# Designs tried in a protein design run: peptides against a protein of PDB entry 6EJA. Part 185

Target 1, 276 residues: chain A of PDB entry 6EJA
Amino acid sequence: VEYMPANPVRIAFVLVVHGRASRQLQRMFKAIYHKDHFYYIHVDKRSNYLHRQVLQVSRQYSNVRVTPWRMATIWGGASLLSTYLQSMRDLLEMTDWPWDFFINLSAADYPIRTNDQLVAFLSRYRDMNFLKSHGRDNARFIRKQGLDRLFLECDAHMWRLGDRRIPEGIAVDGGSDWFLLNRRFVEYVTFSTDDLVTKMKQFYSYTLLPAESFFHTVLENSPHCDTMVDNNLRITNWNRKLGCKCQYKHIVDWCGCSPNDFKPQDFHRFQQTARP

## One batch from the design tools (peptide; made by RFdiffusion4, then SolubleMPNN)

Design b2_p28_7_s2 (from b2_p28_7, 15 letters changed)
Fold by OpenDDE base, seed 4:
Structure b2_p28_7_s2 (fold): chain B 276 residues (1-276), chain A 28 residues (1-28)
Amino acid sequence: as target 1 above (276 residues)
Amino acid sequence: EVLYAETDQRPETLFDEELMEKLEEYLS
């Protein structure tokens, strides 16, 4: 027996995609597609083939649009946050798309719950924002993420310029850069002119992996702080032994970690995920 | 001390076909 909300939420799916994974993107898109949702797709500036494929999809569905602007994002790059922020602004300016939730996805993601389940859940918790925190020592998190270091994205590289201070009076937090944000909070992030949002946008424009921390930090220091749920409704295959190899040193002046791929034998892990 | 930044972002990856099929079936 599935809960059927009287006023089901409508989701703006923001797909940030790159590379050549057109087929799997198509399959994932089909899996998450619903006529009542909205799909805004950003294709990396360098991925022209994928862009052409995505454009074809957008022409077939009225609720699918492709960003007219395209950024060349890199691992850990500040431009990824810019991509999200600009997409949020675009989505808010699309008055014909009355979405309630912002959900970001990549071409490497796939749903493990049905649309009905997702909608039912989000409709029940429509006033909440779903951001997963790191769950560790915060000071260590700041150090490990290089938040106390100044970075500049230039020429497809994240240059470490030096040290910097964490803004005073700000409780910095972070975790997964995959999240579910309600429209109200997105509106706040996009249009607020308060010191918090203004300063954080500036701060994180020179930050490594800014999407991992920006929204957490803004939310927790904002009047919307009580809406945070420490759960991003994602399952991620973390194996730090395999994923932490400084494999991005050619891109960023920092060592990094990434999760690993799921395999067929991991399927059982998808069936027993907890909800907040 | 070598510090490692962590992200849930992944490099370009292709889904395992078998896993994707299982998920498609599971959600159907």
Scores: peptide ipSAE 0.447, ipTM 0.892, DockQ to the pose 0.905
Fold by OpenDDE base, seed 1:
Structure b2_p28_7_s2 (fold): chain B 276 residues (1-276), chain A 28 residues (1-28)
Amino acid sequence: as target 1 above (276 residues)
Amino acid sequence: EVLYAETDQRPETLFDEELMEKLEEYLS
């Protein structure tokens, strides 16, 4: 029996979707939909079919909205961070949507816990931010992620322009770009004019895979640093032998790795996941 | 040295139907 909170958190699910997987997106949406949550969907500018399908859904539910702006994001592109930052601003400006947590999802995600379980958990930890760190050598991480390199997103390509230095006095961190952020921290990221947020927004606008490091770094160097939980409540099928093939070199001037798909035989792994 | 950036970004993929059915049943 799951604990029923007296003041349950309400979640803003931000779905960043692309491609043509309308059916599975619909199934995932049905799995995560609840009347008390909010759903803000960004469809890639190039995915017009999917956009039409998503618009149809948004017209059926008052708590589902589609971004009026659309970006053409690429793997590793800085524009993905821009997408999240703009969606955060939009969500904060939606005064009729009193959300407590920001959770990002893709069309390839699926819940492995019930809504009640998620809400109960987040309601107990409503003051925390859930970001998964890489858990390895930080210097190695910086090098591997190309954080010491300057990138420019242009013409659907991430161009490596040269080297750069990590800003002084900043403890850089990163890991997964899938996270759960509370409203207070999102407000800070969106509206703060302090030197940290200002400089990091500038720094990460020229960064490869910026969403995997921006929020970690900002949080850990901010007055909100004590709210970090090193867990993003996700399970990812990592198989580096299969996922690291430099398959994005045609898009990004860097080699990268991606996770693999789960299979039916992996189902037991979902049952064995641990909470922080 | 070839450096590999690692990301949890999801590639374009289709869900395994059997797995989705199992998850739907599990969460029901």
Scores: peptide ipSAE 0.392, ipTM 0.870, DockQ to the pose 0.878
Fold by OpenDDE base, seed 2:
Structure b2_p28_7_s2 (fold): chain B 276 residues (1-276), chain A 28 residues (1-28)
Amino acid sequence: as target 1 above (276 residues)
Amino acid sequence: EVLYAETDQRPETLFDEELMEKLEEYLS
């Protein structure tokens, strides 16, 4: 039996989806759907079939909306961060959606805990932000992620233009681009005009895989730094031996690694995950 | 030296049907 909070948090699920896998997206959506939450779905500009399917869903549920704008994002592209930032602004401007947490998902994600468990947990830690750090040497992280290199997204390609310096006085961090952010921090990121947010938005607009570092870095250097929890409540099937094959060299001027798919034999791993 | 950027960003993936069924049952 789960703890039933007196004031349960309400979640804005931001789904950034692409491709043609409408069926599995529908199954995942059904698994995470609850009348008290909100669902804001961005469909890649190139995925018109999926967009049509998602629009049909949005017409059936009052708490499901589709972004009126659509971006064509690429692996590692700066446009992904733009997508999240714009969706955050949109969600804050939706005064009829009183959400407490921002959670991003893709069509390749699936819940491994019930809604009651998630809500109970987040209701207990409603003032915290959940960002998973890389947990390694930070200098090596900067080098491997290309954070000391200047990139430009143009014509569906991430061009490496040259070297750059990490801004002085900024503690750069990063890790997973999947996170859970409370409304207060999202408000800060969206509306703050301080030097930190302004400079970081500029810096990360020329960054490879910016969503994996922007929010970490902004949070840890902000007045909200004490709200960070080094856990994103996700399990990812990492096998670097299989996942690091420089798969995206044709898209970005850098080599990359990606996680692997879970298989039925991995099911036991979902039952053994620990909570922070 | 070849450097590899690591991301949790997932490529286009089709779910394993058996795994999906197990998860649906588990969460029901």
Scores: peptide ipSAE 0.444, ipTM 0.888, DockQ to the pose 0.878
Fold by OpenDDE base, seed 3:
Structure b2_p28_7_s2 (fold): chain B 276 residues (1-276), chain A 28 residues (1-28)
Amino acid sequence: as target 1 above (276 residues)
Amino acid sequence: EVLYAETDQRPETLFDEELMEKLEEYLS
């Protein structure tokens, strides 16, 4: 039996999907679907088959919408941040969707807790933002992530143009690009005209893997800095020996690492995850 | 020195069917 909060949070799930994995997306969607939440789905511009399938789903549920705009995102591309920022603006402009939290997901994600557990937890911590930091040497993180390099996304490629400096007075941070953000912070990111948000949007428009660092950096340097929780409520299968093969060099002028797929034998790992 | 950026971005992948079944049962 899960605790039922008196004022349960409502979640805006932002699904950024691509490819042809319609079946597994449908299965994941069914697993996370609830009538009290909202689902805003962005389908990659190139994934027309998936777009058609997702549109069919959106027509069946009033709380499911598909972005009328579509980006052609690439691994590490700045356009992914643009996708999130635009989706945030859209969601804030949807006055008929009173959501409290922004949660991003991909077609390769799957819940490992029930909706009641998630809602109960977020309802208890509704004023917090959940961003997982790298937890290592920050200077090394900056170098490894190429944050001190200037990138330009053009023609489905991330071009490294040269070196750049980290803005003075900014504490750069980052980690996972999967997060849970409360509406208040999303409002700040979307509508603030202060120097921080303005400069960071500009800075990260030329950044490799910008979603890995933008929200962390903005939050930690903002008036909302005390709302950060170093936990994104995700489990990721990291095996650097398998995931670090510079496999995206054809797309990005940088070497990268990605997590691996979970296997049936990993199931026990889902049962013993700790809450923040 | 070769530097590797790290991300949690998901590459194109198919979910393991057995794992999917286990999770579906687990959350039901």
Scores: peptide ipSAE 0.436, ipTM 0.882, DockQ to the pose 0.885

Design b2_p28_7_s3 (from b2_p28_7, 17 letters changed)
Fold by OpenDDE base, seed 2:
Formats: C-alpha cells, structure tokens, sequence
Structure b2_p28_7_s3 (fold): chain B 276 residues (1-276), chain A 28 residues (1-28)
C-alpha cells in the first residue's frame, strides 16, 4: 500500500527522557523501533532508575545507545539545547551509524503513523527540514517567550537577569521544540564557524526555552533557509485556558504554558492529521 | 501585563490505556 523508496532514509531518534515512566517509554520504544534506524537516549542525570532501565534496552539492541554524559535539565532551561547540540555532535561522530534525519522525542510522545509511512515521506523530502513556527505575530512571540530577556541557568533555576536586544540583522523565529532535521543541516549547526552559528549559540545559551527558537532562527538565517517546511509532523493538544497557569514559577523567573494530555475522545484528531 | 512562554514540553506520564489501545490498533 505504501510506496517503497529505493533509498529509504534512516532515522536517528534522540530520546530525551526523565522521571520514572519506564513502562510508557517501553511502549513508545516498541512502537517506533526498527532495525534500520538508530536510537540515542539521554536520561536526565537525576533519573537513575530510568537510566538503569534504558541501559538494559541498549544492551539488547545494537542500534540503541545511551549517552555516556547526562545533564540535569529543567523546564525552560538552556541545558536542553546543550543536550541536543551535544547529541548531534555525538551522532555525527558515530561513523558506524549512517543516519539521514534527526528526530527528537520524549516519553510523552507516541507515533500516529507507521514507520513505512514516515520513511516514505521523509525519503521523498530528504533535503528538507521540518520545523513548526508559531504562526502568530513575531514581535509578540518574542515578548511572550522572553527572548528579549537575559536568562541564566544556575542551580536548577532559570534566573532572569535583565533585558537584552535581539541581534541586529537576525530574523528570529520559533515554535515547537519538536522537529525533524536532515543530516546536512545538523552538520552545519554542529561544525559551522560562521558568524551566524557562533552568535546564535552564544545568544541562546542565555535564553528561556532555547530549543523552541534556536534551530528555527539558525535555519532561516542560514544558507539552508530554503529547506524549511513549516510542519513538524506532530499533533499537540493545546488548550491555553487549561495549560497556562504559571506552573513553573518555582524554577523559572517567567510564566509558562504547557500542552495537555490527549484523551480517548481525541482519537479522531489523529486520523485527520494531514501531511504538509 | 503577564506574559506566558509556551513550549510543547510536558511532564512524562503514562498514556490513557484506552487511548493506547486505540493507537496500537490503528497502527497495526
């Protein structure tokens, strides 16, 4: 039924997980596992139980590895971007893993399409990068996300230090921190020494929720800007009335919003999801 | 004015068992 590409893409799934939801992670892993893909798992430094569980999985499959380094990440923390950047470098240095796409996931994610469908789609658009933009007024986005504020992650807290200006000549964008990036762009982000990448890495090291905006901004201002697709192939249950309650003020000097859980009655929404 | 930053990140929880059953059936 599904078109079988002659040269199917191989995916590096980067799983950034924490807590004790080992059963859910196992179910998700089973759903997305394929022998032709690669799985690189980062477990939060504080989640030792989960770390032991994923180590057991990595010993059972040759295409599953666990990061030898572990970070303690917090909601909105700059360390999350560091986690992704380091994992990207690691994956590029793994010459025995010829992956074509980078896809990040958490234990709160689950596939709503088959592997064949995903591979077929990405194989057709292997030169594209899939990043979902906020789709609103950009100036308001900057203000709401606190991008014009300077933050410092220290002692498991995001401290707001003061105001800052957006770098001149940079078109800032952002949206979802879940994305699908091709190897070429990951190589650029990892190894480029141009002014854009250098400045943005510095800028976003003091940014709230940096993964929501870093890759969008770098891509759109880079020589690879024409490869962006405004779709991250995800569905997120957003209900701002329920999800915006400043629930992270104890760890971040800012108010935040988070999506809500899907329920059985939401199942029809998955069936209706369209391709870009 | 209270400003709200938004992220798609959320706490990791077990999925609703009925929803999981539907998804597994859907992808089978």
Amino acid sequence: as target 1 above (276 residues)
Amino acid sequence: EVLYAETDQRPEREFDPELMEKLEEFLS
Scores: peptide ipSAE 0.462, ipTM 0.902, DockQ to the pose 0.868
Fold by OpenDDE base, seed 3:
Structure b2_p28_7_s3 (fold): chain B 276 residues (1-276), chain A 28 residues (1-28)
Amino acid sequence: as target 1 above (276 residues)
Amino acid sequence: EVLYAETDQRPEREFDPELMEKLEEFLS
């Protein structure tokens, strides 16, 4: 029996899904669903079958909504960040959904422990933001991520146009593109007109894998920098041997690594798996 | 040399001791 906080946080789960993995999505949804949380699902514009399936789910639950807009996203594409940013704006404008945390999910990255444990933890640290940073030299990270390169997303491809400089005075950071952000920081990212947010939105609109770095960089250079926790409370099925084969060269003028999707037999790890 | 855009994983950095304790409990 978990301790129930007096004012438990409510979570807006954001799912960006594509393809035809409706059954896998359904399984994941059932595993993470709770009546006190909110679920906002973006389905790739090209995934009409999945969209229909997700709409069916959304009609069955009042706390599940599907984005009325749909983007055609690609792996590593800058449009993924746009999707998150627009989703954040939408969620902030939903006055009937009083969420406290923004959590993105995929089949490759799950929150660990039970819902009660997660809620209890986040309720205690509701003012914190949970972003996992890289563990290596930052210069190397910049090079490997291609942050010093200019990319353009066009025609379902990330074109590498050339070199670029990181804005002066900005400490670039990044790591996992799966995070837990409190509402206050999401509000800042969404509505702030300061130079940091403005410049970073522009900078990352030409960035490969922007979600792995944008929120880290904005947070650490913002007045909210002291709220960062270098952990995203996730269990990720990570296997570099399987995920690092330049399998996306046809989409992006770069080589990238990606974690592996969880299989149904891995779902038990959502509640039971300890930190590796 | 082939460069990969990838997420790196590392242990949690030092933070508030109580937070770290609770985090450890949460992750253990």
Scores: peptide ipSAE 0.149, ipTM 0.631, DockQ to the pose 0.154; fails the geometry check
Fold by OpenDDE base, seed 4:
Structure b2_p28_7_s3 (fold): chain B 276 residues (1-276), chain A 28 residues (1-28)
Amino acid sequence: as target 1 above (276 residues)
Amino acid sequence: EVLYAETDQRPEREFDPELMEKLEEFLS
């Protein structure tokens, strides 16, 4: 499985964090940190304490940066996609960070294998994009995700405004909102002015849980469609009994599920190489 | 007037057999 790549890929890890879980973030960061990768961290605008903590970390490492802009994100909010898209643009404009892959992380969806194994694998398949699909009936997915409904993020709430029509000719797909995207596809999503990207950005700006479907849908309908791999190379800690109780109904006019955070003892699934 | 969504299903995809093998090994 593992081999020594001649030109190992370098990864831009994007972390979108909120709350006061500084210790958990520190542990995750330590678990995934490597000198050859890059780390771009967005802290929720309302999480000032966490922001201060993250800034302290960023000052200690040259390959760690914090977004100068901060959004007030909510569960299921369309602003999460905006956060990813803006971070992608920022990362592409950082000419001093030659990253090859974009990987978003949370405490609830952890990469598998060691850093060396991950780098080796991605180096071999650097032209591919890794997104996990739902694997069920697509019509049911659309209904359950509310993709046929129009949402508006306003005042820290996702308001359901009514029904909408999915654009004709678009093959909708989705699943996990945790993915591995190569630089070329990120460039396409960021800078393309074609009808697909333009329409999808508009469409998903009014979408619930947009990150679970936007990149899947754009990729599969794009000239890059042949680069999709139906796997995001992650272990997700799901407990449906705990995570599927419409716990976010006060924030979103919809019901959904959320995975459970990994605990420190779960971090053995992803090891880093020894640091000097 | 109520709008109804119409979509195409997920397209059929063909994967590189070697990639699939390596992926399976990676995930095993």
Scores: peptide ipSAE 0.091, ipTM 0.592, DockQ to the pose 0.032; fails the geometry check
Fold by OpenDDE base, seed 1:
Structure b2_p28_7_s3 (fold): chain B 276 residues (1-276), chain A 28 residues (1-28)
Amino acid sequence: as target 1 above (276 residues)
Amino acid sequence: EVLYAETDQRPEREFDPELMEKLEEFLS
């Protein structure tokens, strides 16, 4: 799979970070940094110390920027999707950053292989979008995700308001909220005024864990549906015994599972040839 | 705004055999 592409893709990495773990973020950043890619970082509105630290990093590298706007995000909050959508719009408006792929990263779900391998692969399949589906009963997925429930994000809490029905004619899908989206699809999601995008944005503004299914659902029901690859090229540190304990019940009126964070020693799974 | 309607099941998709092979190679 690895080869030297004539026109290698350039990646916009989007990081949504919070808390006060500056050293951990620095380690992660160094592990994923490459001079040929772009890094757009959103820091939670409440994480001022971290924001200052990230700003310092952004001043040292021309291909690192911090969102001028900041949202107060919570686990499972609809605001996370808003964060991604606004980041996408920002990135599309950055004419000096010719990125080809949008990739979000977390400590729990890292891209695999070296930068060269990833770039080679994505360069070969630059017209595709990579989203991992749940691979189970879709009806059960809808129930477990609470897609048939109406949620409202307010006061750092996801309130379950009641039941709802999914739009007619829409094939709902979802899975991992970590994906690789090509620029063309991001443009579609950002600027399309068709009924699909409009309704889905509205629908998912009241959805729990919206990033786990919004892009899947939009893509699969869009004119770009044939570009989907059911894989997000990630290694997920998944341990249900540790991650399925309703640990976020105090934040959301729902129970769910989350993968475990990678340890620093796991960073070798995503290697960069050029680091700060 | 609350939306009401029925939804379809997950669509069946066919993937490019070459892509799948390369993907497997990439992930191996």
Scores: peptide ipSAE 0.121, ipTM 0.624, DockQ to the pose 0.032; fails the geometry check

Design b2_p28_7_s4 (from b2_p28_7, 15 letters changed)
Fold by OpenDDE base, seed 1:
Structure b2_p28_7_s4 (fold): chain B 276 residues (1-276), chain A 28 residues (1-28)
Amino acid sequence: as target 1 above (276 residues)
Amino acid sequence: EVLYAETDQRPERLFDEELMEKLEEYLS
């Protein structure tokens, strides 16, 4: 039996979804749904069928809302960061939703722990932010991720315009674009007018895969830097042999890698996960 | 040198039905 916290955290689940995977999204939603949490769903502007399905869900639950705005996000596009930032602002402006943590999910995600386990864990570490770093050479990371390159998202394409410099005095970091952020840090990112947040928002608006680095970089260079935990509480099926095929070259002026699907034989991996 | 950016962003994929059932049972 999991420890029951006296003041359990309430989670804002931000679901960024696209395509036609309504069935699995519904199943995943049912798996993570709890009356004490909040669910804010962004449906890709191009996914009208899914949008209709999600709207049906939102009408059934008072703690489920759909973004009134919708963006057409592309793989690696800067617009994905914009989506998260706008969602964060929206959630902070929803005074009737007293959430404590921001957790992003896609239609391809699924929980591998119970709600009680998640809430107990986050309630114990409510002052921490969970961002997974790449764990490799940082200079190589910068090069591979194209952080030293200037990109512009336009016409559903990420155009590489040229080289750029990393801002002086900034320690760049990154890794997974799936994270768990506490409300205080989200408030800082959303409303701070300091040079760090201002400059990083500008910098990452021209960045490839910005969500993989923006929050890491901002956090580590901010007054909240001591709250970082190098763990995003996720398992991703990385098989670079299968996932690194430069399959998105038609969308972005860069080669990329993506994770692969889990299979039934991978189930044991979920039972052996480590906590920070 | 061809550089590859690595992301956890996922394309549209269907979850394995058997795996999903196992997870549902495991978490129930």
Scores: peptide ipSAE 0.410, ipTM 0.874, DockQ to the pose 0.897
Fold by OpenDDE base, seed 2:
Structure b2_p28_7_s4 (fold): chain B 276 residues (1-276), chain A 28 residues (1-28)
Amino acid sequence: as target 1 above (276 residues)
Amino acid sequence: EVLYAETDQRPERLFDEELMEKLEEYLS
């Protein structure tokens, strides 16, 4: 039995989904659904079948909403960051949804802990932000991620326009684009007019895979820097020998890597994961 | 030198049915 906190956190789950895997998404949704949480679902503009299915779900639950706007996102595209930023603004403007944490998910994700365990943990660390860093040489990270290159998303393609310089005085960081952010930091990112947020929004609008680095960089250079925990409470099946094949060069003017699927034989790995 | 950007973004994939059943049972 998990400890029951006196003031349990309420979570805004932001689901960014695409494709036709309605059954899979439904099963995952049922696994993470709780009446005390909130679910805001963005369906890719091109996935009309899935959109219809998700709309049906949203009509059945008062704490499930679908974005009235829809973007056509591509691998590595800057539009993914725009999707998150707009969803954050929407969620902050929903005064009837008093959420405490922002958690993003895809249709390829699945919980490996119970809701009680997640809520208990986040309730204990409600003032923290959970972002996983790359854990390697930062200069190498910048080069590999193409952060020193200027990109433009146009016509479903990420065009590399040339070289650029990292802004002076900014400590760039990044890692996973799956994270858990508290409401206070989301408010800062959404409404702050300081030089950091303004410059970073501009910088990352021309960045490859911006969600992998934007929130890390903003947080670590902000007054909220002491709230960072280097853990995103996720497990990802990385096998670079299998995942790094430059398979997205037709979409983006850069080579990329992606993680692999988990198999039934990997089940034991979920049981042995540790909390930060 | 060929540089590779890394992301946790995944292509459209179907979740392994057996694995999903194991997780559903585990979390129930």
Scores: peptide ipSAE 0.455, ipTM 0.892, DockQ to the pose 0.890
Fold by OpenDDE base, seed 5:
Structure b2_p28_7_s4 (fold): chain B 276 residues (1-276), chain A 28 residues (1-28)
Amino acid sequence: as target 1 above (276 residues)
Amino acid sequence: EVLYAETDQRPERLFDEELMEKLEEYLS
């Protein structure tokens, strides 16, 4: 029997979507929709068809809103972090949406647990932040992710401008850019004026794949550092042999890897996934 | 040396229809 919390957490689902996958987005949305949660959807500036479809959904549900601003994000672009940071600010300014957790999703995501299971789990660990680290050598991570390189996003391209130094006194970390953050930490990231948050926002505005590292680094160097759980409650079909083909060289002055699609024969992997 | 940045950021992909149906059934 699933534990039923007395004060269940309410989730702000932030959907960052692009392209023309409106059908699967609709199906995924239906799967994760609950009247007690909130859904804030950002549609890529270039995806006007999808934007129209999403607007139709937002008009049907009072707890679904679409960002009035839209960014043109690219793979590895710094603008993706800007998208998350702005959405966090928006969500905190929505006083009529008392959410407890921030969860980001894409149109390629799908739940593998029920809402009750997710809510029960997060209600038990409402003071924690769920960020998955790379789990490898940190120096190697910095080099491979290009964190020691300066990037500038301009004209839908990530330009590598040169080398840079990692800020002194900062323990840099990173991993998955899919996470679950509690409201208190989001408030800290959004409104803190301390040196850590200020400097990291500046640093990561010139960073490749900033969402992979910004929140990890800020959290681990912040007064909230003891709230980190090295698990993002996600399963990703990672196959480096298939996913690392330097396929984004036309967009970014760097080579990159991406996950692969799950197939029907992978279904058993969802059933055996362990919780932290 | 060619360095590869690794991310869980997904490319634009279409979800497998059969898999989606299985998941919908599983969670229903």
Scores: peptide ipSAE 0.455, ipTM 0.893, DockQ to the pose 0.880
Fold by OpenDDE base, seed 3:
Structure b2_p28_7_s4 (fold): chain B 276 residues (1-276), chain A 28 residues (1-28)
Amino acid sequence: as target 1 above (276 residues)
Amino acid sequence: EVLYAETDQRPERLFDEELMEKLEEYLS
């Protein structure tokens, strides 16, 4: 039996979904659904079928809402960060949804722990932010991620415009774009007018894969820097030999890598995950 | 030198049905 906290955290799940995988999204949704949590779903502007399906779900549950705005996001696009930032603002303005944590998911995700386990864990670490860093040479990370290059998202393409400098005095970091952020930090990111947040929002609006680095960088350079936990509570099937094929050159003026799908034979790996 | 950006972003993919069934059973 999992420990039941006296004041369990409530989670705002932000689902950023696209395509036509309605069935698997529904199955995943059922797996993560709980009456005490909140679900805010953004459907890609181009995915009208999925949008209709998601709207049907939202009408059935009072704690499920769909973004009234929809963006057309692309792999590596700056618009993905915009999507998260806007969803964060929306969620903070929903005074009837007292959430404690922000967790992003896609239609390709699936839980490997029960809700009780997740809630118990987050309730114990409610003041922490869970962001997984790359764990490698930071200078190389900057180069590989193209953080020293200026990008512009336009016409469903990420155009590389030229070189740029990393802002002085900023410790750039990054890693996974899947994270768990507490409400306090989300409030800071959303409403702070300090130089850090202002400059980073500007900087990352011209950044490739901005969600991979924005929140890490802002957090580590902010007054909330001591709340970072280098763990995003996710397992990702990385096989760089298979995942690094410059498969997005038609979308982005850069080569990229993506994780691989898990297979049935990988099931045992889900039972061996470590906690921070 | 060819540089590769790395992300956990995924293209649209269908979840392996067998794996999903195993997970559903596991979490039930």
Scores: peptide ipSAE 0.453, ipTM 0.888, DockQ to the pose 0.898

